# Designs tried in a protein design run: peptides against a protein of PDB entry 3QIS. Part 48

Target 1, 334 residues: chain A of PDB entry 3QIS
Amino acid sequence: PSLELSRREFVFENVKFRQLQKEKFQISNNGQVPCHFSFIPKLNDSQYCKPWLRAEPFEGYLEPNETVDISLDVYVSKDSVTILNSGEDKIEDILVLHLDRGKDYFLTISGNYLPSCFGTSLEALCRMKRPIREVPVTKLIDLEEDSFLEKEKSLLQMVPLDEGASERPLQVPKEIWLLVDHLFKYACHQEDLFQTPGMQEELQQIIDCLDTSIPETIPGSNHSVAEALLIFLEALPEPVICYELYQRCLDSAYDPRICRQVISQLPRCHRNVFRYLMAFLRELLKFSEYNSVNANMIATLFTSLLLRPPPNLMARQTPSDRQRAIQFLLGFLL

## One batch from the design tools (peptide; aimed at target 1 D181)

Design b2_p20_1_s2 (made by RFdiffusion4, then SolubleMPNN; from b2_p20_1, 12 letters changed)
Fold by OpenDDE base, seed 2:
Structure b2_p20_1_s2 (fold): chain B 334 residues (1-334), chain A 20 residues (1-20)
Amino acid sequence: as target 1 above (334 residues)
Amino acid sequence: SLEEIIEEMERKVQEYLEAF
């Protein structure tokens, strides 16, 4: 069996969080026998491609002189955004198109990723007074490392060493402030807030706006700004309630005094973001007659974002654990 | 200025954090 490929090199320029890019190529059976093709893992890989890449179709049959179009789809989800922001991963891969009883054909994938405030840690964002696209990538790496060390020092109740004139971190990320202040000003009377999805084009504009500027007004509908806040919280590498406190939140869910003590043990940045979000959501609930938002809906929605089970427990979350997590959050909304 | 914007953000955030 033999194949002819129309292209073997693919470049994905300016890859962004949640922005789908597609490149297409053709494969043709230039042999005299039917052939089966498939994308196969390289030696030591479990998958034929990185998590942000997909081939469609990834396998198939070709009759002699038959041609098929293959789409290479690049999409950075919440699962890949953090490792791309840090530069731990890159927009580079090699695909192996295998022909049954035939040859391997290599495809080269390359490109560049543009960092996002989405998928960046709260600690790192509290140290960024400028938009993330204005921060050198080398400095982003340093800010993540330093932020991890500050989180650990805060959890250990270690007094911050009076290391020199390092600029004081923000109380909350400016991106969270921008989203919440916008929603507070313009969305309190918005019917079905957090229930109606935003527009994908508006979501991309909001992400790009937060990555590149500090706007006076966020673009898009109130629904798109509300969904952008949910996406931001979902994309956090560490949830607003740190994984280390997850079980303690469940255990305290029916004791409001213990719940407040658990929150007081969060790192400063996480604690401030939690309090700020709870203050906003309590204010939003005053307008329930206009926005159709109630405490149980909000608690159910935000619990999955703010109080995520640790990765090792995700597959074991019971309905009882979910109800306790909701009850924990309700104690801050009521 | 950027500094004035950040100071205004920090002020508003502080008002919400004090109300918690």
Scores: peptide ipSAE 0.374, ipTM 0.909, DockQ to the pose 0.791
OpenDDE base, seeds 1, 3, 4, 5: peptide ipSAE 0.364, 0.371, 0.358, 0.365; ipTM 0.904, 0.907, 0.904, 0.905

Design b2_p20_1_s3 (made by RFdiffusion4, then SolubleMPNN; from b2_p20_1, 9 letters changed)
Fold by OpenDDE base, seed 4:
Structure b2_p20_1_s3 (fold): chain B 334 residues (1-334), chain A 20 residues (1-20)
Amino acid sequence: as target 1 above (334 residues)
Amino acid sequence: SLEEFLKKLEERVQEYLEKF
């Protein structure tokens, strides 16, 4: 069996969070026998491609002189955004197109990723006084490493943050402030807030706006701004309530005094974001007659975002654990 | 300015945190 490929090198320029890019190529059976093709894992890989890449179709049959179009789809989800923001991963891959009883054909994938405030840690964002696209990628790595070390020092109750000449971090990320201040000003009377989905085009404009600028006003509908806040919280590498405190939140869920003590043990930025969000959501609940928002709906929605089970426990979360997590959050909304 | 924006952010966030 033999194939002819119309292209073997693919460049995905300016890849962004949640923005689909597609490149197409043709494969043709220039042999005299039917062939089966498939994308196969490289040696020691479990998958034929990185999580942000997909081939469609990834396998098939070709008769002699048959041609098929293959789409290479690049999409950075919440699952890939953090490792791309840090530069731990890159828009680079090699695909192996295998023929049954035939040759391997190598495809080179390359490109560049544009960092997002979505999928960046709260600690790093509190140190970013400028839009993330103005920050050199090398400095983003340093900010994530420094943020991790400070989180560990804070959790270990070790040495006070040396009041060294490092610029004082923000109390909350500017991106969270922009989203919440917009919703507070313009969305408190919005009917079906957090119940109606935003527009995908508006969500992309909001993300690009927060990544590239400090806007006076966020573009898009109140629904799109509200959904952008949810997407932001979902994309955090470490949830607003750190994984280390997850079980303690569940265990304390019915004791409001212990719940407040658990929150007081969060890293400063996480604690401030949590308190700021709870203050906003309590204010939003005062307008329930206008916005149809209630405490149970808000607690149910935000619990999955703010109080995520650690990755090792996700598959073991019981309905009782979910109810305790909701009850924990309700104690801050009522 | 950026400084005026950051100052306004810190002031407004502080007002919310004091209500907690």
Scores: peptide ipSAE 0.293, ipTM 0.889, DockQ to the pose 0.794
OpenDDE base, seeds 1, 2, 3, 5: peptide ipSAE 0.279, 0.282, 0.279, 0.277; ipTM 0.884, 0.886, 0.884, 0.883

Design b2_p20_1_s4 (made by RFdiffusion4, then SolubleMPNN; from b2_p20_1, 10 letters changed)
Fold by OpenDDE base, seed 4:
Structure b2_p20_1_s4 (fold): chain B 334 residues (1-334), chain A 20 residues (1-20)
Amino acid sequence: as target 1 above (334 residues)
Amino acid sequence: SLDEILEEMEKKVQEFLESF
């Protein structure tokens, strides 16, 4: 069996978080026999491609002289955004198109990724006084390394070494402040806030706005700004409540005093973000007659974002664990 | 200026944190 490929090199320029890009090519059976094709893993890989890439179709049959269109789809989700922001991964891959009883055909994927404040750590963002697109990529790596060290010091209760002439970190990321301050000013009376989805085009505009500027006003509807806050919290590499404290939050869920002690042990930036969000959400709940928002809805929604199980426990979360997690957040909303 | 925007932000954040 043999194939002819219309193209073997693909370039994805200016790849962004949550923005789908597509490139297409054709494969033709120029042989005299039916053939089965499939994308196969490289040696030592578990998958035929990186998590931000897919082929559609990824396998199929071709009769002699048959042609099929294959789509290469690039999409950066929350699962790939952090490693692309840090430059640990890149928009580079090699696909192996295997032909049963035939040859391998190699496809080269290349391109560039544009960093986002979405999927960046709270610690790194507290050190970014400029929009992330104004920060050199080399400095993003340094900010993530410094952020990891500050987190470890906080968890170990190590006295901060005398903060040398390093610029004082922000109390919270400017991006969180921009989202929350907008919602506080304009959305407290918004009916069905956090219940109505935003518009996808508006969400992309909000993300691009936060990545490139410090706006006076965030573009889009209150629903889109509210959903952008949820997306931001979901995309964090580590949730607002650090994974190391997850079990302690569940164990303390029915003791408000112990809950507050657990939160006090968070890294400074995580603790400030948690308190800032809880203060905002309590203010929003005062307008429940206008916005239809209640504490149980908010606790249920934000629990999955703020108090995520560690990756090793995700598959083991019980209904009891979920109820404890909700109860933990309720103690800060009431 | 950027510094004035950040100073206003830090002040508002502090007001919210003191309300907690």
Scores: peptide ipSAE 0.368, ipTM 0.911, DockQ to the pose 0.760
OpenDDE base, seeds 1, 2, 3, 5: peptide ipSAE 0.361, 0.363, 0.225, 0.363; ipTM 0.909, 0.909, 0.833, 0.910

Design b2_p20_2 (made by RFdiffusion4)
Pose (drawn by RFdiffusion4):
Structure b2_p20_2 (pose): chain A 293 residues (1-134, 168-310, 319-334), chain P 20 residues (1-20)
Amino acid sequence: PSLELSRREFVFENVKFRQLQKEKFQISNNGQVPCHFSFIPKLNDSQYCKPWLRAEPFEGYLEPNETVDISLDVYVSKDSVTILNSGEDKIEDILVLHLDRGKDYFLTISGNYLPSCFGTSLEALCRMKRPIRERPLQVPKEIWLLVDHLFKYACHQEDLFQTPGMQEELQQIIDCLDTSIPETIPGSNHSVAEALLIFLEALPEPVICYELYQRCLDSAYDPRICRQVISQLPRCHRNVFRYLMAFLRELLKFSEYNSVNANMIATLFTSLLLRPPPSDRQRAIQFLLGFLL
Amino acid sequence: SEEELQERKEKMEKEAFEEE
């Protein structure tokens, strides 16, 4: 049971939020007998690698002496973007490729991560006047820029918030917001709209903070009480919530053109603005509908 | 048209941020 590897060291340079990278290598069974290979967790872990990294395939069978290409894939999603933004984690790791009843092959993962305004907290973004990778703001300039674009160009946009944008444009929008305060956000209205949804979803702390979440559901049927729960939010969260509710009410005025109705808004934005750490789903849409109408 | 748009946008933002 022996393996020959085309390479053991891999570099993921300039890793970005939601931008896929692949580093490929070939495994060849240079032994005399067939072998089984698989990636294993390092002593006392649950997984063989960190969440932003994946092996494809991660296990297999090789006769002597067939070869197989292994793809080491890096993808920073909403699960890892904040810890990589913060530096709590780095683009580094060790993959242990294991021959069943044999040697271990150690693969070193290195590289660097570029922080994004996406996955960054509302508080920190309100404290930063300049782009992240170039008195606090009422709202993060990035969310203002996305909403400003949609307000200007997308009030009459057919199927706004119902048609997915383009992956390439989403990345261009994110890089644009990470590095500039532009005169115009690039991309179609559907891409800008989706980038907004991704922005809200990627927040480390939701617009409605986690501890106020349960109170919101309990209070869902009393508008006086719902507004008071919102008052308990930090200034930047309260402002973003009010700002978005005002923006969504503005879009409802053009529903005959943009097909944006209360039903779709409630089911789309409730889970983004009001995340927990069933029928609570109903009190949640009721909570949000209370502000829209 | 551009002026009416800016007035409408500013009104919305003002109402959202000055809301009590």

Design b2_p20_2_s1 (made by RFdiffusion4, then SolubleMPNN; from b2_p20_2, 8 letters changed)
Fold by OpenDDE base, seed 4:
Structure b2_p20_2_s1 (fold): chain B 334 residues (1-334), chain A 20 residues (1-20)
Amino acid sequence: as target 1 above (334 residues)
Amino acid sequence: DEEELEERRKKLEEEAFNAE
């Protein structure tokens, strides 16, 4: 069997978080026999492509003189955004299109990724006074390394670094402040807040606004701004409640005094973000007659975002653990 | 309205950051 490919080199320029890009090519069976094609893993790879790439279809049959269009889809989800922001991964891959009893065809994927505040650590964002798109990529790496060291020191209750020589970190990321301040000003009376989905185009504009500071004011509806906050919290590499404290939160869920002590052990930026979000959500609950928001709904929604199980425990989360996690957050909303 | 929003904002930030 043999194939003809219309293209073998693909360039994805200016790849952004949650923005789908597509490139298409055609494969043609120029042989005299039916063939089965599939994308196959390279040597030592478990998957035929990186997590941000997909081929559609990834396999199929071609009769003699048959042609099929294959879409190469690039999509950076929450699962790939952190690795791309750090430059640990890049928009580069090689796909192997295999023919059963035939040849391998190599496709080259290349491009560039534009960093986002989504999927960046709270610690790094607290050190970032400018929009992330104005920060040199080399400095983003340094900020993540410094942020990891500060987190570890805070968790270990090591002596606060001498506040004197480095620029004092922000109390909360400017991006969280902008989202929450906007919702606080404009969305307290918004009916069905956090229940109605945002518009996908508005979400992209909000993400671009936070990444670039253009425009100066957050665009879109209150629903889109509210969903952008949820997406931001979901995309955090470390949740607002650090993974190390997850079990302690569940164990303390019915003791409000112990719950507050557990939160006090968070790294400063995580603790500030948690307290800021809880203060905002308590204020939002005062307007429940207007916005139809209640404590149980908010606790249920934000529990999955703020109090995520560690990756090694995700498969073991029980309904009881979920109830404890909700109860933990309820103790800060009531 | 704008002054009341600013005062409520300050109170929210104070509750969040000064609750040591």
Scores: peptide ipSAE 0.386, ipTM 0.909, DockQ to the pose 0.828
OpenDDE base, seeds 1, 2, 3, 5: peptide ipSAE 0.311, 0.286, 0.268, 0.305; ipTM 0.884, 0.873, 0.865, 0.881

Design b2_p20_2_s2 (made by RFdiffusion4, then SolubleMPNN; from b2_p20_2, 10 letters changed)
Fold by OpenDDE base, seed 4:
Structure b2_p20_2_s2 (fold): chain B 334 residues (1-334), chain A 20 residues (1-20)
Amino acid sequence: as target 1 above (334 residues)
Amino acid sequence: MEEELEKRRKEIEEEAFNAE
């Protein structure tokens, strides 16, 4: 069997978080026999492509003289955004298109990724006074390393480093402040807030606005701004309540005094973000007659975002654990 | 209304950041 490929080199320019890009090519069976094609893993890889890449179709049959269009889809989800923001991974891959009893065909994927405040750590964002797109990529790496070290020191209750010579970190990321301040000003009376989905185009504009500070004001509907906050919290590499405190939050869920003590042990930026969000959400609940928001709905929604199980425990989360997690957040909303 | 919202915004920031 043999194939002809219309293209073998693909370039994905200016890849962004949650923005789908597609490149297409054709494969043709120029042989005299039917063939089965599949994308196969390289040596030592578990998957035929990186998590941000997909081929569609990834396998199929071609009769003699048959042609099929294959789409190469690049999509950076919450699962890939952090690794791409840090430069640990890049928009580069090699795909192996295998023919059963035939040859391997190599496809080269290349491109560039544009960093986002989505999927960046709270600690790194607290050190960024400028939009992330104005920060040199080399400096983003330094900020993530410094942020990891500060988180670990805070969790270990090590003496605060002498605040002297480095620019004091922000109390909360400017991106969270901008989203919450916008919602506070404009969305407290918004009917069905956090219940109505945003528009995908508006979400992209909001993400680009936070990444670039263009435009100066957050665009889109209150629903899109509210969903952007949820997406931001979901995309955090470390949730607002650090993974190390997850079990302690569940164990304390019915004791409001212990719950507050657990929160006090969060790293400063995580603690500030948690308190800021809870203060905002308590304010939003005062307008429940207008916005149809209640404490149980908010606690249920934000529990999955703020109090995520550690990756190693995700498969073991019980309905009881979820109920305890909701109860933990309810103690800060009531 | 706008002054009251701005006052309450500052109170939320103080509650969040100064509650040591």
Scores: peptide ipSAE 0.082, ipTM 0.745, DockQ to the pose 0.825
OpenDDE base, seeds 1, 2, 3, 5: peptide ipSAE 0.026, 0.034, 0.030, 0.020; ipTM 0.657, 0.564, 0.644, 0.522

Design b2_p20_2_s3 (made by RFdiffusion4, then SolubleMPNN; from b2_p20_2, 10 letters changed)
Fold by OpenDDE base, seed 5:
Structure b2_p20_2_s3 (fold): chain B 334 residues (1-334), chain A 20 residues (1-20)
Amino acid sequence: as target 1 above (334 residues)
Amino acid sequence: MEEEHEERRQKILDEAFNAE
């Protein structure tokens, strides 16, 4: 069997969080026999491609003189955004198109990623006084390393960092402040807030706006700004309630005093973001007659975002654990 | 209306950051 490929080199320029890019190529059976093709893992890989890449179709049959279009889809989800923001991963891959009883054909994927405040840690964002696209990549790496060290020191109850050498971190990320302040000003009377989805084009504009500027006003509808807040919280590498406190939140869920003591043990930026969000949501609940928002809906929605089970416990989450997690958040909304 | 928004905004900030 033999294939002809129309292209073998693919460049994905300016890849962004949640923005789909597609490149297409053709494969043709220039042989005299039917052939089966598939994308296969390299010797040391479990998957045929990186998590941000997909081939469609990834396998198939070709009759003699048949031609098939293959789409290479690049999409950075919440699962790949953090490692691309840090530069731990890059928009580079090699695909192996295998022909059964034939040859391997190598495809080269390359490109560049544009960093996002989405998928960046709360600690790093509290150190970023400018939009992330204005921060040199070398400085992003340093800010993430310093942020990890501060989180560890805070969890270990080590002495406050010497106030003398670095600019004081923000109390909350400017991106969270902008989203919440917008919703507070303009969305308290918005019917079906957090229940109606935003527009995908407006969501992309909001993400690009927060990555590149400090706007006076966020573009888009209140629904798009509300969904952008949910996407931001979902994309955090470490949830607002750190994984280390997850079980303690569940164990304390019916004691409001212990719940507050657990929150007081969060790293400063996480604690501030949690308190800020809860204060906003309590204010939003006063307008329930206008916005149709209630405490049970909000607690259910934000539980999966703020109080995520650690990755090792995800498969073991019981209905009781979910109810305790909801009850924990309800104690801050009521 | 704007003054009432700013008072409530300040209250949210105070509840978030001054409740130590």
Scores: peptide ipSAE 0.119, ipTM 0.754, DockQ to the pose 0.778
OpenDDE base, seeds 1, 2, 3, 4: peptide ipSAE 0.103, 0.022, 0.074, 0.077; ipTM 0.746, 0.505, 0.726, 0.752; seed 2 fails the geometry check

Design b2_p20_2_s4 (made by RFdiffusion4, then SolubleMPNN; from b2_p20_2, 10 letters changed)
Fold by OpenDDE base, seed 5:
Structure b2_p20_2_s4 (fold): chain B 334 residues (1-334), chain A 20 residues (1-20)
Amino acid sequence: as target 1 above (334 residues)
Amino acid sequence: EEEELERRLEEIREEAFNAE
């Protein structure tokens, strides 16, 4: 069996968070026998491609002289955004198109990624006074390393480092401030807030706006701005309530005094973001007659975003654990 | 509560925007 490929080199320029890019190529059976093709893992890989890449179809049969179109889809989700923002991963891969009883055909994937404030840590964002696209990649790496060290020191209850020549970090990320300030000013009376989805084009405009500028106003509908806040919180590498405190939040869920003590142990930026979000959400609840927002809906929605189980416990989350997590947040909304 | 949220928002705004 043999194949002819119309293209073997693919370049994905300016890849962004949540923006789908597609490149297509054709494979043709130029042999005299039917053939089965599949994308296969390399010797040391569990998957045939990186998490941000997909081939469609990834396998199939070709009759003699048959041609099929294959789509290479590049999509950066919440699962890949953090490692691409840090430069730990890159828009580069090699695909192996295997022909049964035939040859391997290598496809080269390359390109560049544009960093996003989505999927960046709260600690790093508090150190970014400018939009992330204005920050040199070398400085992003340094900010992430410094952010990790500050988180560890905060968790260890180490004395705050000397106010050395490092610029004082923001109390909360400017991106969260901009989203919440917009919702507070314009969305308190918005019917079905957090219940109606945003528009995908507006979500992309909001992400691009926050990545490239400090706007006076967030573009798009209140629903799109509300969904952008949810996407931002979901994409955080470390949730607003740090994984280390997850179990303590569940254990304290029915004691409001202990709940407040647990929150007081969060890193400064995480604690500030949590308190800021809870204050905003309590304000929205005063307008429930207009916005149809209630405490149970908000607690249920934000629990999955703010109080995520650690990756090692995700598969073991019981209905009781979910109810305790909801109850923990309810103690800050009521 | 609203005034304290607005104050915290304004403090963050001043810290974010007056750093020029």
Scores: peptide ipSAE 0.025, ipTM 0.680, DockQ to the pose 0.090
OpenDDE base, seeds 1, 2, 3, 4: peptide ipSAE 0.025, 0.023, 0.024, 0.020; ipTM 0.681, 0.673, 0.670, 0.624

Design b2_p20_3 (made by RFdiffusion4)
Pose (drawn by RFdiffusion4):
Parts: C-alpha cells; sequence; structure tokens
Structure b2_p20_3 (pose): chain A 293 residues (1-134, 168-310, 319-334), chain P 20 residues (1-20)
C-alpha cells in the first residue's frame, strides 16, 4: 500500500468571499497491491478539514497502479466569511490523506484571505467610512449603495427579487463594494437585487438581533408591541430595518411593473431579517407584514 | 430629476425620521 503524489503543498492566494478556487493534484498507487485512500480528521476533530475547504474526491480505491486526480476546493461561504474577515481563522490547514492499513500523507494548505464588507457586522460597517479593502453612518454605505442603485434603476424592473442575478456580476458587485464607493454599481438589476439579499443573509448579526427574535414572534399580532420590540434594537439595526421596510413599501407601489407583492416580500425577506440562532414561520411573516402594510 | 429627488427624500424621511 503506497502512494505517489504529484505535490503535497497547495497555495490559495487572495481567497475571496464566494469565489471558488481549485488546486488539483494527482495520486498514483505506486505499490504492488491495491490500496484504499481517504482523508481523515486530525486527532480529536470531527471533519478532515475546515468548512471552506473540500477534497474531491475525498476517498477511493486504486489498483496498482491507476492514478486519480484530487481537487482541493476552497470556497468561502456565509458560514466562514465572518471568522476569515475577523482573522479568527486563516487560510491554512493540514489534510491527512490516509492509506487503509498504511502510511499517512500530509498535505499542507496555505494562502491568504481578503476581507469583505459582506459578512461584516452592521455596527462595524457603520463605523467604517471608507471601503474595507480600499459619528457613525446611519446605515452601512454598502447597503445604501445597493438600495440606491435599485431605487434609481429597478423600481419598474420586471420580476425584481424573483430572477437570480449573474454569478460573475455578484462577485463584481462584492469586490466593487469591498474596494470602492462607486458612482454606479456594476451589473444588472437582478444581480444588484440578489447581492442585497446575499448581504443581509451574510450578516453575522441579522437586522433583527437574535435575542429579540423570540419577542418578535410573541408580539407578532400587536402592531404597537411589534414597533416597540424594534425600538430595543441597537441604533444601526433599527435604522437598517426601518430603511429596508421603507424601501420595500416603495417597491410595492410599482407592483404592476416589478411584480413585487406583499406575499413574495414576506416569504423572501422574513427569513433574512429575522433569523433564529413551523408556525413560528407564520408569526414571523405576520411580524413583517405588520410593517409593510 | 426634481420628481425623483423629491420621492427619494420622502422615502428616506419616512425611514429615518420615524418615531416610536
Amino acid sequence: PSLELSRREFVFENVKFRQLQKEKFQISNNGQVPCHFSFIPKLNDSQYCKPWLRAEPFEGYLEPNETVDISLDVYVSKDSVTILNSGEDKIEDILVLHLDRGKDYFLTISGNYLPSCFGTSLEALCRMKRPIRERPLQVPKEIWLLVDHLFKYACHQEDLFQTPGMQEELQQIIDCLDTSIPETIPGSNHSVAEALLIFLEALPEPVICYELYQRCLDSAYDPRICRQVISQLPRCHRNVFRYLMAFLRELLKFSEYNSVNANMIATLFTSLLLRPPPSDRQRAIQFLLGFLL
Amino acid sequence: DEEFEERKEEMLKEAFEEED
């Protein structure tokens, strides 16, 4: 049971939020007998690698002496973007490739991560007047820029918030917001609209903070009480919530053109603005509908 | 242009001058 590896060291340079990278290598069974390989967790872990990293394939069977290409894939999603933004985690790791009843092969993962305004908290963004990778703001300039674009160009946009944008443009928008305060956000209206949804979803702390979440559901049927729960939010969260509710009410005025109705808004934005750490789903859409109407 | 800026101001006013 022996393996020959084309390489053991891999570099993921300039890793960005939601931008896929692949570092490929070839495994060859140079032994005399067939072997089984698999990636294993390092002593006392649950997984063989961190969430932003994946091996494809992660296990297999090799006769002497067939070869197989292994793809080491890096993808920073909403799960890892905040800790990599913060520096609580780095683009580094060790993969242990394990021959069943044999040697272990150690693969070193290195590289660097570029922080994004996506996955960054509303509070910190309101305290940063310049792009992240170039008195606080009432709302983060990035969300203002996305909403400002949609308000200017997308009020009459057919199927706004119902048609997915382009992956390439989403990344251009994110990099644009990370590095500039532009005169125009690049990309179609559908891309800018989706980038907004991704922005809300990627927030480490939702627009409606986690501890106020349950109170919102309980209070879902009393508009006076719902508004008061909103008053308990920190200033930047309260402002973003009010700002978005006003923006969505503005879009409802053009529903005959943009097909944006209360049903779609409630089911789309409730889970983004009001996340927990069922029929609660119903009190949640009721909570949000109370503000839209 | 003037109608657009008025509409935008009214929306921002509603959002940021809201009282509890």

Design b2_p20_3_s1 (made by RFdiffusion4, then SolubleMPNN; from b2_p20_3, 7 letters changed)
Fold by OpenDDE base, seed 4:
Structure b2_p20_3_s1 (fold): chain B 334 residues (1-334), chain A 20 residues (1-20)
Amino acid sequence: as target 1 above (334 residues)
Amino acid sequence: SAEEEERRKEVLKEAFEFED
């Protein structure tokens, strides 16, 4: 069996978080026998492609002289955004198109990724006074490494933060401040806030606005701004309540004094973001007669975002653990 | 309004007052 490929090199320019890009090519059976094709893993890989790439179809049969269109889809989800922001991964891959009893055909994927404040750590964002698109990629790596080290020092109570020579971090990320201050100004009376989905086009404009500071004001509806806040919190590599404190939050869920002590042990940036979000949500609940938002809905929604189980425990979360997690947040909303 | 801006500043203060 043999194939002819219309293209073997693909370039994905200006790849962004949650923005789908597609490139298409054709494969033709130029042989005299039916063939089965499939994308196969390289040696030592578990998957035929990186998590941000997909082929559609990834397998199939071709009769003699049959042609099929294959779509290469590039989509950066919450699961790929952090490693692309840090430059640990890049928009580069090699796909192996295998023919049963035939040859391997290599496809080269290349391109560039545009960094996002989505999927960047709270600690790194607190050190960024400028939009992330104005920060050199090399400096993003240093900021994430430094942020990890400062988080670990804070949790271990080791060295007092030498308040000395480095630019003082922001109390909260400017992106969180922009989203929450916008919602506070314009969305307190918005009916069905956090219940109505945003528009996908508006969400992309909001993400681009936070990444670039263009335009100067957040665009889109209150629903799109509210959903952008949820997406931001979901995309955090480390949740607002650090994974190390997850079990202690569950164990303390029915003691409000212990809950406050657990929160006081968060790294400064995480603690400030948590308190700021809780203050905003308590304020939003004062307008429940207008916005139809209640504490149980808010606690249920934000629990999955703020108090995520560690990756090793995700598959083991019981209904009791989920109820304790909700009860933990309720103690800050009521 | 000036009153809304003051209220936003109060919510920010409440969030951070526990750092002293």
Scores: peptide ipSAE 0.031, ipTM 0.689, DockQ to the pose 0.695
OpenDDE base, seeds 1, 2, 3, 5: peptide ipSAE 0.022, 0.024, 0.022, 0.023; ipTM 0.626, 0.636, 0.637, 0.633

